Peptides against a protein of PDB entry 7AE7. Designs and how they scored, part 102

Target 1, 321 residues: chain A of PDB entry 7AE7
Amino acid sequence: KVYKDLREFLEVLEQEGQLIRVKEEVNPEPDIAAAGRAAANLGKNQPAVFFEKIKGYKYSVVTNVHGSWQNHALMLGLDKNTSTKDQFYELNRRWDKFPVPPNVVKREAAPCKENVIDKDINLFEILPLYRINEQDGGFYISKASVVTADPEYPDDFNKLNVGTYRIQVKDRDRVGIQALAMHDIAVQLEKAEAENKPLPIAITIGNNPLVTFMASTPVGYNQNEYEFVGALQDGVPMDIVKSDLYDHLYVPAGSEVVLEGHIIPRVRTVEGPFGEFPGSYSGARLQCEVKIDRITHRTNPIFENLYLGIPWTEIDYLMAL

## One batch from the design tools (peptide; made by RFdiffusion4, then SolubleMPNN)

Design b2_p16_8_s3 (from b2_p16_8, 11 letters changed)
Fold by OpenDDE base, seed 2:
Structure b2_p16_8_s3 (fold): chain B 321 residues (1-321), chain A 16 residues (1-16)
Amino acid sequence: as target 1 above (321 residues)
Amino acid sequence: AEAVEKENKARVAAAE
């Protein structure tokens, strides 16, 4: 099975008994994090947790989408009971199919383009934001696939980077992003900042699960994560669409939310702390700041966010493969 | 981040 978007994957997770729906209205805090921790206690077969109603918000949250070996098997379109060994074998077999170029779809065919916000941007109206951990310094977008290009080679599709970065919401239209020197985004940002130019960025939320997987998987600077997604789909291309603001940025056609904007050159603001691991917080640091200039989103967008709970976090599974 | 990537890779290698 190949998935076009998060919704198709969530349907399969539900059919396979790997998704719990919380239908009662929850408080963003502490209920989302608490329910996630409770779901982690259900054993080795940790389901995704879908919160249908969140007090003060219009839209839903889903967590722990990648939070079990069963969910990883299903992501690969395998039987949920496929052994870890066989999952790795199949992953490696498919990896050798790289590159599988994505399909560029028309704007009208891309679900992520159903709605546009270009004025009075307020992230809190689109995303049910909450503190993931009790001691977090703010609200985090922890499972976004962030798209950037090389400013020197903007039309080189092989240098188009899709990565997962720690993103703190700073204001209605501002986010902090942790661009570490080891990340490809930091190389691209350095080039932009050398010229005192903004770095174009698209922060995509709620994707095809293999996009999220590849965005969390380090690849070569001259390797496009979308071409690996096609490989991991056993040679089926994924669908991408041109961003609205930038001709050289492409986003997953099925993204629930796309935040288009720019990294402000040579600006650093306080970001953090964030509980990256149970009982471990990365302290506050000066990090890059993104201005959000445009939002596109699906109707009734689902906010996919990382589950961080004991004993196993979703990141443990995402980094395990 | 790097230390945790190593730790998670080590956990996966230990779960095999």
Scores: peptide ipSAE 0.009, ipTM 0.491, DockQ to the pose 0.021
Fold by OpenDDE base, seed 4:
Structure b2_p16_8_s3 (fold): chain B 321 residues (1-321), chain A 16 residues (1-16)
Amino acid sequence: as target 1 above (321 residues)
Amino acid sequence: AEAVEKENKARVAAAE
């Protein structure tokens, strides 16, 4: 089984009993985090948690999408009861199929292009934002696949980076991004900032689960995560579409939300604290700031966000394969 | 940060 988008995966999770649907209206705080913790307490077979209604917001949230070995098996299109060993074997077998180039689809064929916001941008109108941890210094987008390119080689598809970075909402149309020196985005940003130029960026939310997996998996600077997604799809190419603002940036065709914008050169603002693990907060630091210039989104977009409430978080599963 | 928190609080309050 190959998934085109998050929705196809969530459908399979629900069919397989790996998704809890919360139909009652919840408060964004503390109910989302509390329900995530409650789901994690159900044992090793942790379901995704889908919140249909969030007080003060129009759209839904899903958490814990990668939060179990069963969900990982299903992500690979395997039986949900596939052993961790067999999942690892299959992952490695498929990894050797790299590269599998993506299909570039037309704008009209890309679900992420169904709606456009190019004025009066307000992230709170599109994303049901909440504090993941009680002591977080703000609202985080913690499971985005962030697309950037090398400013020196913008047309080199092998240098197109799709990564996962900590993103704090700063304003209606601005986010802080944690670009650490070990991340490929930091190399690209350094090149842009040397010339005092903005770095083009697309922050994609709610993707094919293998895109999210690969965005969280370190690869070489000259390796494209989309070509690994095709490998992990057992040789089936994924679908990408050109961004609206940038000819050299491509986003997953099925993304729920795409935030297109730029990293503001040589600007640093306070970001954090964020609870990476229960009881451990990374300190507040000066980090980069992104201006959001355009949003494209699916109708009734689903905000996929990370669950962090108990040991064996989604990140632990994402790193364990 | 304060502006963002204020925005969220306002949205939550408007839904009450």
Scores: peptide ipSAE 0.020, ipTM 0.448, DockQ to the pose 0.163
Fold by OpenDDE base, seed 5:
Structure b2_p16_8_s3 (fold): chain B 321 residues (1-321), chain A 16 residues (1-16)
Amino acid sequence: as target 1 above (321 residues)
Amino acid sequence: AEAVEKENKARVAAAE
């Protein structure tokens, strides 16, 4: 099975008993993190946790989408009881199908374009933001697929990067992003900053689970993550759409939320601390700042965020492959 | 570069 979006995957997770639906209103803190920990304690079959109602917010949160081998098997469209070995075998078999170019769809065909916010941007109106860890220095978007391009080669689709980066919400329309020197985004940012130009960015939230997986998987600088998604879909292309602000940025057509903006050149602001692992906080550092200039989103957008409650964390499953 | 540009143009044109 191939998934067009997060919603199709969540439906399968629910059908397979790999999603817990929390229907009662929860507090953003500590209830989201607490419920995630409780779900992780259910054993090896760690389900996704879907929060329908969050106090003070309009929209839902889902966590731990990739948080088990069963969820990973289902992501690959395999039986949930497929052995880890067979999952790896199938993943490797499909990997050899690279490249599988994505389909570019029309704007009108892209669910991520259902709603537009271009004025009075407030991330808190769209995303049910919460502290993932009690001691976090703020609210994090921890499972976004971030799209950037090479500013020297903006039309080179092979240099279009889709990566996962730590993103702290700084203001209603500002986020801090951790662009480490080893990340492809840092190479692209360096080129932009050399000319004192903004780096165009699209922060995409709530994607096809293979997009999120590939965004978390290091690939070559001249390899496009979307072409690997098509490979991992066993040769079925994924659907992408042009961003609203930038001709050279393409986002998953099915994204729940797309934050379009720019990294402000040569600006660094305090970001962190963040509990990347249970009991381990990365210190506060000066990080890049993104201005959000436009939001597109699906009606009733689902905020997919990372579960970090107890080991094995969702990151451990995303990185174990 | 020309081959990549041609491929990208083909992808975009398939969406129009």
Scores: peptide ipSAE 0.029, ipTM 0.544, DockQ to the pose 0.013
Fold by OpenDDE base, seed 3:
Structure b2_p16_8_s3 (fold): chain B 321 residues (1-321), chain A 16 residues (1-16)
Amino acid sequence: as target 1 above (321 residues)
Amino acid sequence: AEAVEKENKARVAAAE
């Protein structure tokens, strides 16, 4: 099974008993994080948790999508009871199919383009934002696939980077992003900042599960994560679409939300703290700031966010494969 | 950060 989007994967998770649907209205805090912790306490078969209604918000949240070996098996289109050994074997077998180039679809064929917000941008109207951990210094978008390119080689598709970065909401139309020196985005940002230019960015939320997996998996600077997604789909290309603001940035066609904007050159603002692990907070640091200039989204977008509960956390599974 | 928290609190309160 190959998934075009998050919704197809969530449907399979629900059919396989790997999704809990919360139909009652919840408070964004502490209920979302509390329900995630409760799901983690179910043992090794941790389900995703889908919240249909969040007080003060219009749209839904899903957490813990990658939060179990069963969910990882299903992500690969395998039986949910496939052993970790066999999952690794199959992943390695498919990895050797790289590169599998994506299909570039037309704008009108991309679900992420169903709705556009280009004025009066307010992230709180599109994303049900909440504190993941009680002591977090704000609201985090922790499971986005962030698309950037090399500003010297914008047309080199092999240098297109799709990565996962810690993103704190700073204002209605601004986010902080943690671009560490070891990340490919930091190399690209350094080049833009050397010329005092903005770095074009697309922050994509709620993707097919293999996009999220590959965005969390380090690859070479001259390797495209979308071409690995096609490999991990056993040779089936994924669908991408051109961003609205930038001809050189491509986003997953099925993304629930796409935040298009730019990293403001040579600006650093306070970000954090964030509870990356239970009892471990990364301190406040000066981080980059992104201005959001345009949003595209699916109708009734699902906000996929990371679950950070008791180990094994969702991040542990994303890093284990 | 305070502005963001204030907006979130306002949204929750308006839904009560």
Scores: peptide ipSAE 0.035, ipTM 0.652, DockQ to the pose 0.162

Design b2_p16_8_s4 (from b2_p16_8, 10 letters changed)
Fold by OpenDDE base, seed 4:
Structure b2_p16_8_s4 (fold): chain B 321 residues (1-321), chain A 16 residues (1-16)
Amino acid sequence: as target 1 above (321 residues)
Amino acid sequence: MEEVEEENKRRVAAAE
């Protein structure tokens, strides 16, 4: 099976008994993190946890979407009981199908374009933000697929980067982004900052699970993650749509939320601390700042966020391949 | 609406 969006995947997870639906209103803190920990303790078959109602927020949260080998098998469209070995074999077999170019869909056909916010932007109205870890320095968006391009080669689709970066919310319309020198985004930012220009960015939240997987998987600078998504879909192209602000940025057509904006050139602000692992906090650092200029979102957007707090976290499943 | 706005103000202040 191939998934167009997060919703189609969540439906399959629920059908397969790999999603827990929390229907009662929860407090953002500590209940989301606590319920995630409780679900992770239910055994080897860690389900996704879907919170329908969050106090003080309009929209829902889902966590631990990639949090088990069963969920990973289902992501590949395999039986949930497919062995890790057979999952690796199938992943490698499909990887050799690269490149599979995405389909560019019309704006009217893209669910991520159902709603637009272009004034009075407030991230807290769209995303049910919470502290993932008790000692986090703020609210994090930890499972976004961030789209950037090479500012020297903006029309080179092979240099279009889709990556996962730690994002701290700073204000209603500003986020800090951890762009390390080893990340492709850092190369692109260096080029933009050399000319004192903004770097265009689209922060996409709640995607097709293979987009999230590929955004967390290192690829070559001249390799497009969307073309790997098509390969991992066994040769079925994924659907992308042009961003609203930028002709050279393309986002997943099915994204729950798209934050379009720019990295402010030569500005650094305090980001962190963040609990990357249980009992391990990265210190506060000066990191890049993003201004959000436009939001597009699906009706009743689902905030997909990372679950942290036990050994073999969701990150470990995303990075174990 | 007012309660959500006040909570959002508190959340923004906690993010800064």
Scores: peptide ipSAE 0.010, ipTM 0.364, DockQ to the pose 0.221
Fold by OpenDDE base, seed 1:
Structure b2_p16_8_s4 (fold): chain B 321 residues (1-321), chain A 16 residues (1-16)
Amino acid sequence: as target 1 above (321 residues)
Amino acid sequence: MEEVEEENKRRVAAAE
């Protein structure tokens, strides 16, 4: 099976018994993290956890979407009981289909464009933000697929980067982003900052699970992650749509939320600490700052966020492939 | 509306 969006995948997870739906109102803290830990204690078959109602927020949260080998099998459209060996075999077989160019859809056909916020931006109205770990320095967006381009070659689609980065919410319309030197975004940012120009960015949340997977998978600088998504869909193109602010940035058509903005050139702000691993916090560091200039979102957007609990964490599954 | 805005301000201040 191929998934157009997160919602189609969550439906399959629920049908396969790989999603727990929490229908009662929960507190953002500590209940989301506590329920995630409880789900992790269910062993190797960790389900996704969907929180329908969060106190003080309008919208839902889902965690642990990639948090098991069963969920990875289902992501590939395989039987949930497919062995890890057979999953790797199938992944490698599909990888050889690269490139599979995405379909560019019209704005009117893209679910991520159902609603627009271009004034009085407040991330807390759209995302049920919570502290993932008690000692985190703030609220994190940890499963975003971040879209940037080479500012020297903005029209080169092969240099369009879709990556996963640690993002801390800093204000209602600002986020800190960890762009490490090993990331393609850091190369692109260096070029923009050399000219003291903003780097255009689209932070996409709640995607097709293969987009999230590929955004977490290192590829070549001249390779587009969307073309690998099409390969991993066994040759079925994914759907992308042009961003509202930038002609050269394309986002997944099915994204739950798209934060469009720019990295502020030569600005660094304190970000962290963040509990990347159980009992291990990355220290506070000076990181890049993003100004959010526009939000597009689906009606009743689902905030997909990372579960960071007891090993194996969702990161361990995303990085193990 | 005002209570939600004040709560959002408290949440933003907890993110900074």
Scores: peptide ipSAE 0.007, ipTM 0.319, DockQ to the pose 0.215
Fold by OpenDDE base, seed 2:
Structure b2_p16_8_s4 (fold): chain B 321 residues (1-321), chain A 16 residues (1-16)
Amino acid sequence: as target 1 above (321 residues)
Amino acid sequence: MEEVEEENKRRVAAAE
């Protein structure tokens, strides 16, 4: 089975008993993190957790989408009980199908273009933001597929990078991004900053689960992650659409939210701390700052975010309620 | 693979 978007995958997770739907209104803190921890205690078959209603917000959150080997098997369109060995075998078999070029769809055919915000941008109106960990220095977007291009070769589709980075919300229309030197985005940013130019960026949230998977997978600088998504779809191309602001940036057609903007050249602001591991926080650092210039989103967008937590006891959950 | 795998590995290691 191939998925066009996050929604088709969530439907399968629910059908397979790999999604918990929380229908009651929750507080963004601490309830999202607490309920995620409670779901992690359900054993080895950790389900996704879908929060339909979040106090103070209009839209939903889903966490733990990739959070089990069962969910990983289903992402590959396999039986949920497929062994890890057989999942890896199938992953490797499909990897050899690279490259599978994506389909470029028209703007009117892309669900991510259903709604546009081009003024008075406020991330808090679109994303149900919460602290993932109690000691986090702010709100994080932790499962975004970030699209950037080579400023020297903007029309070279093979240099189009889709990566996952730690993103802290800094203001209504600003985010901090952790671009590590080992990431392709750092190479692209260095080129832009050498000329004191902004780096165009599209931060995409709530994608086809294979896009999120590939964005978290290091590939060669001259390899496009979308062409691997097509390979992992067993030779079925994924659908992409041109960004609204940039002719050379393409985003997944099915993204729940697309934040289009630019990395401000030679600006660094404090980012962190963030609880990257249970009980382990990365220190605060000076990181890049992104200005959000345009948002496109699906109607009733789902905020996919990372679940980071130690399994809490039932008592810890009951004491948090 | 690394972050989702590390997340999955972290989740699996936290569940073991």
Scores: peptide ipSAE 0.012, ipTM 0.392, DockQ to the pose 0.026; fails the geometry check
Fold by OpenDDE base, seed 3:
Structure b2_p16_8_s4 (fold): chain B 321 residues (1-321), chain A 16 residues (1-16)
Amino acid sequence: as target 1 above (321 residues)
Amino acid sequence: MEEVEEENKRRVAAAE
């Protein structure tokens, strides 16, 4: 099975008993994190947790989408009981289909374009933000697929990068991003900052689960993650759409939320701490700052965020294959 | 904290 978006995947997770739906209103803190911990304590078959109602917010949150081998099998469109070995063999078989170029769809065909916010941007109106860990220095967006391009070769689709980065919400229209030197985004940012230019960015939230998987998987600088998504879909192209602000940035057509903006050149602000692992906080550091200039989103957008807090976190499954 | 975690365990178990 191939999924067009997060919603199609969540439907399958629910059908397969791999999603728990919390229908009662929860407090964003500590209830989301605590319910995630409770679900993860159910053993090896860790379900996704979908929070329908969050006090003070309009929209829903889903966590632990990739948080089990069953969810990972389902992501590949396999039986949920497929062995880790067989999942690995199937992943490798599909990987050899690279490249599978994406379909560029029209704006009117892209669900991520259903709603537009281009003024008075407030991330708190769109995303049910919460502290993932009690000691976090703020609210984090931890499962975004971040789209950037090479400023020297903006039209080179092979240099289009889709990566996962730690993102702290700083203000209504500002986020801090951890662009480490080992990340492809850091290479692109260095080129932009050399010219004292903004780096165009699209931060995409709530994607096709294979987009999230590939955004967390290191690939070559001249390899496009979307072409691997098509390979992992067994040769079915994924759908992408042009960003609203930038002709050279393409986002998943099915994204729940797209934050379009730019990394402010040569600006560094305090970011962190963040509890990346249980009992381990990365200290506060000076990190890049993104200005959000435009938001597009699906109607009733689902905020997909990372579950952290138990051995074999969701990140361990995202990186295990 | 423990009480909130127990309550959330109950919520998760009630949603199964």
Scores: peptide ipSAE 0.000, ipTM 0.251, DockQ to the pose 0.029

